# Peptides against a protein of PDB entry 5ZKO, part 19

Target 1, 44 residues: chain A of PDB entry 5ZKO
Amino acid sequence: SASNPRKFSEKIALQKQRQAEETAAFEEVMMDIGSTRLQAQKLR

## One batch from the design tools (peptide; made by RFdiffusion4, then SolubleMPNN)

Design b1_p11_7_s1 (from b1_p11_7, 8 letters changed)
Fold by OpenDDE base, seed 1:
Structure b1_p11_7_s1 (fold): chain B 44 residues (1-44), chain C 44 residues (1-44), chain A 11 residues (1-11)
Amino acid sequence: as target 1 above (44 residues)
Amino acid sequence: as target 1 above (44 residues)
Amino acid sequence: DVLERLLELLA
């Protein structure tokens, strides 16, 4: 049906957003790890 | 601190789970699209 | 990007 393309596009857009959010969360974790490592290095 | 490695591992594990869930959601969308396409093909 | 390609197909 003609409605499907629009519905699918919406689903895809939402999924892209979710993926981006998950990536951001991952990056945050990595940043925290990096900061911790740097701090440990400085204290040595 | 000695607690950091464990905490980080937990964060990573959670993130991996999230990524898997998002992937599953993506696959579902793709399946729906595929099904729609197949149906359209059969109706032709 | 797979999702981007999908969007293109729907355009």
Scores: peptide ipSAE 0.098, ipTM 0.629, DockQ to the pose 0.052
Fold by OpenDDE base, seed 5:
Structure b1_p11_7_s1 (fold): chain B 44 residues (1-44), chain C 44 residues (1-44), chain A 11 residues (1-11)
Amino acid sequence: as target 1 above (44 residues)
Amino acid sequence: as target 1 above (44 residues)
Amino acid sequence: DVLERLLELLA
């Protein structure tokens, strides 16, 4: 029906948001690893 | 400390799993769109 | 971005 395109667009938008959030969380983890490594090097 | 590498590896593994799950959900939405479009064409 | 392309097709 005519309502399907809107339903699909909403689902797609939600998935895009979730993917962006997961990417941001991953980048945060990687930054923490990088920062920890740099700090460890400075302390030696 | 020595526990940090394991902690980070676990976080990375979890994030990879989440990203894979979100990708699968996205593919499901795309398949639903494709199927709906195909069905609509058949009904015309 | 595949998601962006899909949104464009639905518009």
Scores: peptide ipSAE 0.097, ipTM 0.630, DockQ to the pose 0.051
Fold by OpenDDE base, seed 3:
Structure b1_p11_7_s1 (fold): chain B 44 residues (1-44), chain C 44 residues (1-44), chain A 11 residues (1-11)
Amino acid sequence: as target 1 above (44 residues)
Amino acid sequence: as target 1 above (44 residues)
Amino acid sequence: DVLERLLELLA
């Protein structure tokens, strides 16, 4: 149908946003790990 | 702290699950697009 | 970016 391209583009855009949010969450986890490791190193 | 490794592993496991869910959602979108394209091809 | 490429194909 004529509306399919728009519907698909919206789904893809939503998926890109979700992926970006997941990436941000991953980076937060990595930052927490990095901070903990840095603290441990400073205590040595 | 002694609990940090477990906490980090849990966060990573959760993030891996979220990534798998996002991949499944992506595959669903691709399947929908593929099905629509297949239908369009059959109508030609 | 696979998703960006898909958007381009739909345009």
Scores: peptide ipSAE 0.095, ipTM 0.627, DockQ to the pose 0.051
Fold by OpenDDE base, seed 4:
Structure b1_p11_7_s1 (fold): chain B 44 residues (1-44), chain C 44 residues (1-44), chain A 11 residues (1-11)
Amino acid sequence: as target 1 above (44 residues)
Amino acid sequence: as target 1 above (44 residues)
Amino acid sequence: DVLERLLELLA
């Protein structure tokens, strides 16, 4: 009812937060891979 | 070193799982919103 | 953004 919009807004806000966290996790993985590759290149 | 490819593969697999979970959570939110709207329409 | 669009629909 009248409280539904608030509940949905909160759920959406939570989902946005999760999305940001997943993006950060993905970026960390990419940094690790990139760093390893860079190190390998430097040692050549 | 030689274990890095496996570690990275595991991290990628974990990230894919997280992505699937986030998608499921998003779909649940959409279902809730859709259901509420459908109910409102039926009551008219 | 889909999430932003959802917020708009709730407004």
Scores: peptide ipSAE 0.093, ipTM 0.623, DockQ to the pose 0.049

Design b1_p11_7_s2 (from b1_p11_7, 7 letters changed)
Fold by OpenDDE base, seed 4:
Order: sequence, then C-alpha cells, then structure tokens
Structure b1_p11_7_s2 (fold): chain B 44 residues (1-44), chain C 44 residues (1-44), chain A 11 residues (1-11)
Amino acid sequence: as target 1 above (44 residues)
Amino acid sequence: as target 1 above (44 residues)
Amino acid sequence: DVLEKLARLLA
C-alpha cells in the first residue's frame, strides 16, 4: 500500500520521541538521586 | 530521609517498566514493517 | 542493566 511508508515513518518518529522522553525521565531520576545523596552527605 | 530510598526505588522500577514497554513497542513496529515487506513481495 | 545497578545503589 502506498500509504504504508508514511504510516510507518510516523510510527518510527513517535517511537523516537518516546525513547527520548524516557531517557529524559531517566536522567531526571538520576539527578534527583544524586542531589539527595549530596544533601545527605552535607548533613552528616 | 528514610523514605527516599523507597520512593526512588519505585521510580526506578517504573522507569524500567516504561523502558521495557517502549522496547516492545519498537519491536512491534519493526515486525509490522517486516511483515508488510514480505506481503508486498509475495504480491509482486 | 544500568537501572538495576542504580536500584542496588539505593538499597
């Protein structure tokens, strides 16, 4: 089907976006953990 | 805070789940593309 | 798995 390539490209683009968002979320969690550890160290 | 480790562990677990789901979605897209290509080839 | 390693660090 002539429409398939477009459809698939859109799906791929969406997937790339999702992956990027998941990566960003991961980085946020890691930053929070790092900050918490630093704070805990300062309080000790 | 004593509650932080638990909170973070939950966040990490959720992130793992999300990553797995994203991977699964990616694989589904790839399979669909592969199947479509195979079908197209058979029809030619 | 990086996330697993992180989880261990939080334990």
Scores: peptide ipSAE 0.097, ipTM 0.622, DockQ to the pose 0.053
Fold by OpenDDE base, seed 5:
Structure b1_p11_7_s2 (fold): chain B 44 residues (1-44), chain C 44 residues (1-44), chain A 11 residues (1-11)
Amino acid sequence: as target 1 above (44 residues)
Amino acid sequence: as target 1 above (44 residues)
Amino acid sequence: DVLEKLARLLA
């Protein structure tokens, strides 16, 4: 069973990386929305 | 600006899909950990 | 859900 802890830790680390990437992607989308809304407001 | 709403909705939909996939992966890891712990406990 | 909130903002 000694190899299992390492395996799990690696899987968790990978999942944390994925979470960080998703967060970054989400923030990018929100930034685009915010920017577009601001621009649209200025054009009114 | 009319194409932007569709673009954003598509990005959001993609992000939701990614989130669902990450959730599934996370649950799989947790299941593996739980299963391994249970098995280890039984072997003691 | 934050993504749902965002979707509502875009609607």
Scores: peptide ipSAE 0.097, ipTM 0.623, DockQ to the pose 0.057; fails the geometry check
Fold by OpenDDE base, seed 2:
Order: structure tokens, then C-alpha cells, then sequence
Structure b1_p11_7_s2 (fold): chain B 44 residues (1-44), chain C 44 residues (1-44), chain A 11 residues (1-11)
């Protein structure tokens, strides 16, 4: 809608930020899992 | 890794929660946009 | 990206 373009744009931008944060958190989880596995490999 | 299964399970659960929250926020944005458009239609 | 498409529609 053209009625509140700025407001909606802000909401979309906020959602993009949330998406990015969620992605970063996911990557951190995956990194921790991977790191632990690699460490186990080194110690064997 | 089997070294910290409980810890990793917690991390995964937390990430699922984040995903759900992001989805809810997205739906809210879409609802607002749709509602505004529908209101404009009614008032014409 | 859905969000990008939405942003373009609102612009």
C-alpha cells in the first residue's frame, strides 16, 4: 500500500535484521558442533 | 558430537524458537500490509 | 528473497 510506505519499509527492514540475526545464531550453533567434532578427531 | 548431546539439543531447540518468533513477526508484517490494503478498498 | 520483493512492492 502506498498509504504508509515508510512504516512498512521499516517493518520490512526490521524483519530482515531478524533474519540475519537468526542466521548468525544458526551458524554459531553449527560452528560449535563442528568444532567439537574436529577437536575429538585431533585428540584421538 | 556425542560429547555434549544435551547442550547441543538445547542449542537446536533455542534456534527453533528463534525461527518461530521470526515467522510470527513476518506474519504480523504481512497482516498489517494486507489489512491496510483491505481498508483502503472498503473506504473507496 | 521474499523480503526484498516485498520491499520493492512497497517502494
Amino acid sequence: as target 1 above (44 residues)
Amino acid sequence: as target 1 above (44 residues)
Amino acid sequence: DVLEKLARLLA
Scores: peptide ipSAE 0.119, ipTM 0.642, DockQ to the pose 0.054
Fold by OpenDDE base, seed 1:
Structure b1_p11_7_s2 (fold): chain B 44 residues (1-44), chain C 44 residues (1-44), chain A 11 residues (1-11)
Amino acid sequence: as target 1 above (44 residues)
Amino acid sequence: as target 1 above (44 residues)
Amino acid sequence: DVLEKLARLLA
């Protein structure tokens, strides 16, 4: 039916949002690691 | 501090879980598309 | 990416 493309488009959009959120979370983790590494270097 | 590795390990584990959830959601979308395609083919 | 390709299929 004609509704399929719209429904699928919404699902795709949601999935893209999930990916973005996952990426942001990953970057946060990496930033924390980076900050820790920087501190370790400075304290030496 | 000695807590860093454990904390980071937890964050990594959480991120892996996020990835798994995203993958599952993606597969669900693809299944829906596949089912729709199958129906379209059968109705022809 | 794959999501973009899928989106194009819907257009």
Scores: peptide ipSAE 0.102, ipTM 0.632, DockQ to the pose 0.052

Design b1_p11_7_s3 (from b1_p11_7, 7 letters changed)
Fold by OpenDDE base, seed 5:
Structure b1_p11_7_s3 (fold): chain B 44 residues (1-44), chain C 44 residues (1-44), chain A 11 residues (1-11)
Amino acid sequence: as target 1 above (44 residues)
Amino acid sequence: as target 1 above (44 residues)
Amino acid sequence: DVLERLAELLA
């Protein structure tokens, strides 16, 4: 394959960025759930 | 927060899907790199 | 899996 090593590194970097962004989004959702649960407990 | 538990589950499911897709894409890139490296070695 | 652990927290 005539694939350029630079192109591979760029693709890897992009995927790492996407992975990090998706992880952050997931953690945000989890934080929201945790907060909501805590609030619900306080209202009981 | 008036957040719906169903909405949380849906968001989690969506994030799981995205994570899986990004993982697959990453693995594809790594496979391409591995294949290219192997081919390059054979040509030496 | 972080998402699985999150799902467990929601269960």
Scores: peptide ipSAE 0.099, ipTM 0.637, DockQ to the pose 0.094; fails the geometry check
Fold by OpenDDE base, seed 3:
Structure b1_p11_7_s3 (fold): chain B 44 residues (1-44), chain C 44 residues (1-44), chain A 11 residues (1-11)
Amino acid sequence: as target 1 above (44 residues)
Amino acid sequence: as target 1 above (44 residues)
Amino acid sequence: DVLERLAELLA
């Protein structure tokens, strides 16, 4: 159908957004780990 | 805290699962695009 | 960006 390209484009856009959100969540986890490691290092 | 390593490990595991789910969703989109393109090709 | 490239191919 003629609408398929638009629908696919929208699905791709949604996937990009979700991927970005997952990346942000990953970065948050890494930040928490980093901060914890830094604190542990300071206490040595 | 002593529980931090376990908590971080669990968070990482969750992120890996979410990443896998996003990959599966991406593959589904690609499959749909591929099938549509195949159908269009057959109709040429 | 693979998804961006894919979107371009669909346009």
Scores: peptide ipSAE 0.122, ipTM 0.642, DockQ to the pose 0.050
Fold by OpenDDE base, seed 2:
Structure b1_p11_7_s3 (fold): chain B 44 residues (1-44), chain C 44 residues (1-44), chain A 11 residues (1-11)
Amino acid sequence: as target 1 above (44 residues)
Amino acid sequence: as target 1 above (44 residues)
Amino acid sequence: DVLERLAELLA
């Protein structure tokens, strides 16, 4: 309820953190793919 | 490596799913906050 | 920022 604003703030902050972490993980995957592709080019 | 494209595809799909789930969770939190505010208005 | 907006609403 509105009587627990701190709780809501914490929920929001936590969710923002999760969102950022998932984004970072996704970027890491993409970087790995990109790196692999670049390596393939060098070896050819 | 590029020799396992299926694996990369799976990684990407999985990460997209996670991202969507985190977004949904965030929206739920926001909806809860909004609902609480609306309830407060009604009770006044 | 959502947190900023929230803080504003609570002030």
Scores: peptide ipSAE 0.102, ipTM 0.638, DockQ to the pose 0.042
Fold by OpenDDE base, seed 1:
Structure b1_p11_7_s3 (fold): chain B 44 residues (1-44), chain C 44 residues (1-44), chain A 11 residues (1-11)
Amino acid sequence: as target 1 above (44 residues)
Amino acid sequence: as target 1 above (44 residues)
Amino acid sequence: DVLERLAELLA
């Protein structure tokens, strides 16, 4: 039916958003690690 | 502190799990599209 | 990416 493309488009959009959120979460983790490393270096 | 590696390991593990879940969700979308395409072909 | 290409197929 003609509704299929629209429905799929919505699903794709949602999936893109989820992927972006996961990327952001990953970057947050990496930032935490980076900050920890910086602190360790400064304390030496 | 000595807790950092363990904490980060947990964060990484969680992130990997999230990525796997997102992949599964994507595959579900693709399966839906595939089924729709198959139906369209059969109805022709 | 794959999602982008998929979106293009729907357009």
Scores: peptide ipSAE 0.115, ipTM 0.638, DockQ to the pose 0.053

Design b1_p11_7_s4 (from b1_p11_7, 7 letters changed)
Fold by OpenDDE base, seed 5:
Structure b1_p11_7_s4 (fold): chain B 44 residues (1-44), chain C 44 residues (1-44), chain A 11 residues (1-11)
Amino acid sequence: as target 1 above (44 residues)
Amino acid sequence: as target 1 above (44 residues)
Amino acid sequence: DVLERLLALLA
């Protein structure tokens, strides 16, 4: 029905937002790993 | 340090869980779209 | 894939 396409698009947009947030969280962890590795390297 | 690898792995595991949940939600939306399209097709 | 890259960094 006429309202379904809009609802679907809204749900898809929400999922895209969540995916972007997850990506950002992953990149933060990656940065922490990189920093820790660099620090460990300096201590050797 | 020794505790960091475990913390990282735990965070990654949590993110994997979230990703799986988001994938399931996305697939549900796509299923709804498919169902709606099929219904619309039958009504034509 | 970001997840795969993270796992690679932990390895």
Scores: peptide ipSAE 0.068, ipTM 0.616, DockQ to the pose 0.061; fails the geometry check
Fold by OpenDDE base, seed 3:
Structure b1_p11_7_s4 (fold): chain B 44 residues (1-44), chain C 44 residues (1-44), chain A 11 residues (1-11)
Amino acid sequence: as target 1 above (44 residues)
Amino acid sequence: as target 1 above (44 residues)
Amino acid sequence: DVLERLLALLA
């Protein structure tokens, strides 16, 4: 059906958005870990 | 803080779950595309 | 990027 390509594109776009959100969340976790490690280093 | 490792582990676990959900969604899209292509092939 | 490749296939 002619609608399928558009539907799929929309689904792909949604997945891209989700991926970006996951990446951001991951980076936040990494920042928190990094900050904690930095603080620990300063106390050594 | 002693709470940090656990907090981080929980965040990582959550990210793993999100990743799994994204993978499942991606596979669904691929299945739909595959089914569409299969149908198109049968009509050729 | 797998998703971009998929988009390319749909184009």
Scores: peptide ipSAE 0.087, ipTM 0.629, DockQ to the pose 0.068
Fold by OpenDDE base, seed 4:
Structure b1_p11_7_s4 (fold): chain B 44 residues (1-44), chain C 44 residues (1-44), chain A 11 residues (1-11)
Amino acid sequence: as target 1 above (44 residues)
Amino acid sequence: as target 1 above (44 residues)
Amino acid sequence: DVLERLLALLA
């Protein structure tokens, strides 16, 4: 049906958003690890 | 604390899983698009 | 894989 292209485009956009959010969450974890390591270094 | 490495590793593992799941979902959408296009071609 | 490398740093 003619509605499929719109539906698919919306699904793709949603998936791209989710991918970006997961990437951001990953980067936050990496920052926390980096900060923890830096703190440990300072305490030594 | 000594518990941090384990906590971080678990968080990283969870993030890897989430990234993979989101990728799989995206690929499913793309496959559906491909199948729809193929069907449309066959019906012509 | 960046995540795998990061995990390795925690080991």
Scores: peptide ipSAE 0.060, ipTM 0.615, DockQ to the pose 0.053
Fold by OpenDDE base, seed 1:
Structure b1_p11_7_s4 (fold): chain B 44 residues (1-44), chain C 44 residues (1-44), chain A 11 residues (1-11)
Amino acid sequence: as target 1 above (44 residues)
Amino acid sequence: as target 1 above (44 residues)
Amino acid sequence: DVLERLLALLA
């Protein structure tokens, strides 16, 4: 069906967005860890 | 701060959940593609 | 990656 390529394209686009969001969330966690470590170093 | 390990653990757990959800969504897309391809083969 | 390959199938 001619409808399938568009359907799949939309699903793939959604997956790309999810991956980007997951990456952003990961980076946020890493920032928090980095900030904590930086503070620990400064207090030493 | 003693609060940090728990905080990080929770954030990591959340990331694991996100990854699982993303995997499930990907598998759903693959199922759709597989079903479409199977139908195409049967119609040939 | 896998998603890029899937996009290629739609072309």
Scores: peptide ipSAE 0.079, ipTM 0.627, DockQ to the pose 0.052

Design b1_p11_8_s1 (from b1_p11_8, 6 letters changed)
Fold by OpenDDE base, seed 5:
Structure b1_p11_8_s1 (fold): chain B 44 residues (1-44), chain C 44 residues (1-44), chain A 11 residues (1-11)
Amino acid sequence: as target 1 above (44 residues)
Amino acid sequence: as target 1 above (44 residues)
Amino acid sequence: RRLELARLLRE
């Protein structure tokens, strides 16, 4: 049987989306931590 | 309130693990597709 | 992995 490029591309696209979502979640965590540290520094 | 570095490091570690898991999942997809293509090429 | 490869070959 022949490979189905459309199905493969769909699979890749879905995984790329998941990677991007996890990257965004990590960046949000880092922003929260950074903001908290900066605020603590200003209050000192 | 003071920040909790131990909790922050836990949060970062969890997100790094999730990123690694999604990367591994993507690599598995690419290996499957690559292996299928190589097999098809050999059968031709 | 083997089962997934078999599925892909049937597409």
Scores: peptide ipSAE 0.127, ipTM 0.667, DockQ to the pose 0.041; fails the geometry check
Fold by OpenDDE base, seed 4:
Structure b1_p11_8_s1 (fold): chain B 44 residues (1-44), chain C 44 residues (1-44), chain A 11 residues (1-11)
Amino acid sequence: as target 1 above (44 residues)
Amino acid sequence: as target 1 above (44 residues)
Amino acid sequence: RRLELARLLRE
């Protein structure tokens, strides 16, 4: 029995990537909300 | 043109849920790694 | 994706 640091690090890296992708998606949503609010403000 | 806080909040909530799910998945990976390490230690 | 999100944000 041995732990494989390479495999473990790979799994960790994959999950960190997924977290970063979801963060980016959240930031995109917030940017779009901001743009929508700006548009609404301009049309008042 | 109006911003709809309900729609915006719904989108934000969805993205926050996804972030939480990815965090949980990461924690599961770390738990599995910990278990593997413990097993390897016991078999030495 | 940005355009789709913008669409979904519209009332």
Scores: peptide ipSAE 0.156, ipTM 0.678, DockQ to the pose 0.054
Fold by OpenDDE base, seed 2:
Structure b1_p11_8_s1 (fold): chain B 44 residues (1-44), chain C 44 residues (1-44), chain A 11 residues (1-11)
Amino acid sequence: as target 1 above (44 residues)
Amino acid sequence: as target 1 above (44 residues)
Amino acid sequence: RRLELARLLRE
């Protein structure tokens, strides 16, 4: 098949977006853990 | 709720796994692009 | 982040 740089670029961009979304999800998890720990600290 | 470090560890581990899977998927995309480009080069 | 992650995984 013919090389299609536009299609390649789109494919890469989509995958980078997914990586960023998973990073954001990880940061949310860490924030939740941090918040839970802080809350527990205040309740002691 | 009680702090549960074990549950935190599991949550983090799962999210890191997802990040790794998305990285692997990205590398596969790059490999496919590279293979296509190499194939086109050989056909020229 | 990496160090904090490692700490949390050890808890």
Scores: peptide ipSAE 0.155, ipTM 0.677, DockQ to the pose 0.047
Fold by OpenDDE base, seed 1:
Structure b1_p11_8_s1 (fold): chain B 44 residues (1-44), chain C 44 residues (1-44), chain A 11 residues (1-11)
Amino acid sequence: as target 1 above (44 residues)
Amino acid sequence: as target 1 above (44 residues)
Amino acid sequence: RRLELARLLRE
């Protein structure tokens, strides 16, 4: 028995969304690093 | 050879920090759910 | 991914 299942589920869903967004941002950073490195390498 | 190793490392570090913060926030949500449920259970 | 991160942080 959850005290406020609707509110708890909503809170969890929002937090999972934030985690996914930060993961996506991390992957974007890694892509930028890879792309920048590749570009610099091609110019050598 | 990284083009801007210092900037890349900084960017990665910041993003890892954000991921850790969101993980901590998730754990806090789960703790709150657990605590609230326990409290409600004790009052039954 | 973790290994790649560690590599990049060492550079």
Scores: peptide ipSAE 0.155, ipTM 0.680, DockQ to the pose 0.047

Design b1_p11_8_s2 (from b1_p11_8, 6 letters changed)
Fold by OpenDDE base, seed 3:
Structure b1_p11_8_s2 (fold): chain B 44 residues (1-44), chain C 44 residues (1-44), chain A 11 residues (1-11)
Amino acid sequence: as target 1 above (44 residues)
Amino acid sequence: as target 1 above (44 residues)
Amino acid sequence: KRLELARLLRE
């Protein structure tokens, strides 16, 4: 299938991008948790 | 919506799983590069 | 070895 990067460098770059995107998604989840905790603290 | 702490743990677990999957995919790419290098060495 | 790997990364 034509979907595979032709160069190993492109394959590596794509995979590093995916890792970075998953890290960003994780940080977003942690931010949501932090926001929730802060809100809970304000309501006490 | 106020998500239950259980929901946060599930979100974190899912995101950690995705990170692990992307790491495994990266290692597979590196294995392919290593295999290619080994093949090139054998052909010399 | 490193140079050969760099070559492979360009292919």
Scores: peptide ipSAE 0.138, ipTM 0.660, DockQ to the pose 0.033
Fold by OpenDDE base, seed 4:
Structure b1_p11_8_s2 (fold): chain B 44 residues (1-44), chain C 44 residues (1-44), chain A 11 residues (1-11)
Amino acid sequence: as target 1 above (44 residues)
Amino acid sequence: as target 1 above (44 residues)
Amino acid sequence: KRLELARLLRE
């Protein structure tokens, strides 16, 4: 079942997916910060 | 969107924590695999 | 370790 992967391959794949999702979320945060910096520069 | 610059450090810290937690979860999966291998070796 | 992971993913 999706909540309890039976195979080790499934457990590994699921965990790698979670890590990738958290990395993508971090990159989004950094993009937002970058955009804010650019906006601040334009207002100088 | 990036609404509050004073919260950027907090957002980064939170996201880094999430990444660390997912890494720890992956390490736990790998430990379980290792334990299973050891058990299989003992049964030979 | 990488080879072991690859093996596990083939199962």
Scores: peptide ipSAE 0.142, ipTM 0.672, DockQ to the pose 0.039
Fold by OpenDDE base, seed 2:
Structure b1_p11_8_s2 (fold): chain B 44 residues (1-44), chain C 44 residues (1-44), chain A 11 residues (1-11)
Amino acid sequence: as target 1 above (44 residues)
Amino acid sequence: as target 1 above (44 residues)
Amino acid sequence: KRLELARLLRE
């Protein structure tokens, strides 16, 4: 089942996917910060 | 709110926590593999 | 050990 990987390789693959997703989420947060900074700069 | 951090610092902190949790989960999977290896060794 | 690990990953 997708929720219960039988093979360790599947467990590892799933976990690496989760880590990549969290990295992408972090990058999105940083982009938001960057956008806010740019906005503040334009208002100055 | 906990689900909607107001400050970017809070967003970053939360995201770093999530990344750490995913790393810990990965390590747990690797420990399970290691335990299986040890078991196999003892049976040999 | 590496080969054994690879085997375990195929379980």
Scores: peptide ipSAE 0.144, ipTM 0.658, DockQ to the pose 0.035
Fold by OpenDDE base, seed 1:
Structure b1_p11_8_s2 (fold): chain B 44 residues (1-44), chain C 44 residues (1-44), chain A 11 residues (1-11)
Amino acid sequence: as target 1 above (44 residues)
Amino acid sequence: as target 1 above (44 residues)
Amino acid sequence: KRLELARLLRE
């Protein structure tokens, strides 16, 4: 099953993908903060 | 909603938690490899 | 030891 890889190499690859996705999600949050700050400054 | 925090500080905290959990999951995979190796050695 | 690790990664 794709959700339960048998091979360790597949498990590692899947986990590295998840780590990268969570890093991207963090960067998105930081981008949202930056964009909101810029918008707030424009409203001054 | 807990799944959709409104505050940026809450979003950051949640994302940092997810990153830590994914790191722990990676460490678990590596532990499984180590444990399997040890078991294989004991069977020699 | 490296060969054994490689084998384990295939299982």
Scores: peptide ipSAE 0.134, ipTM 0.655, DockQ to the pose 0.033

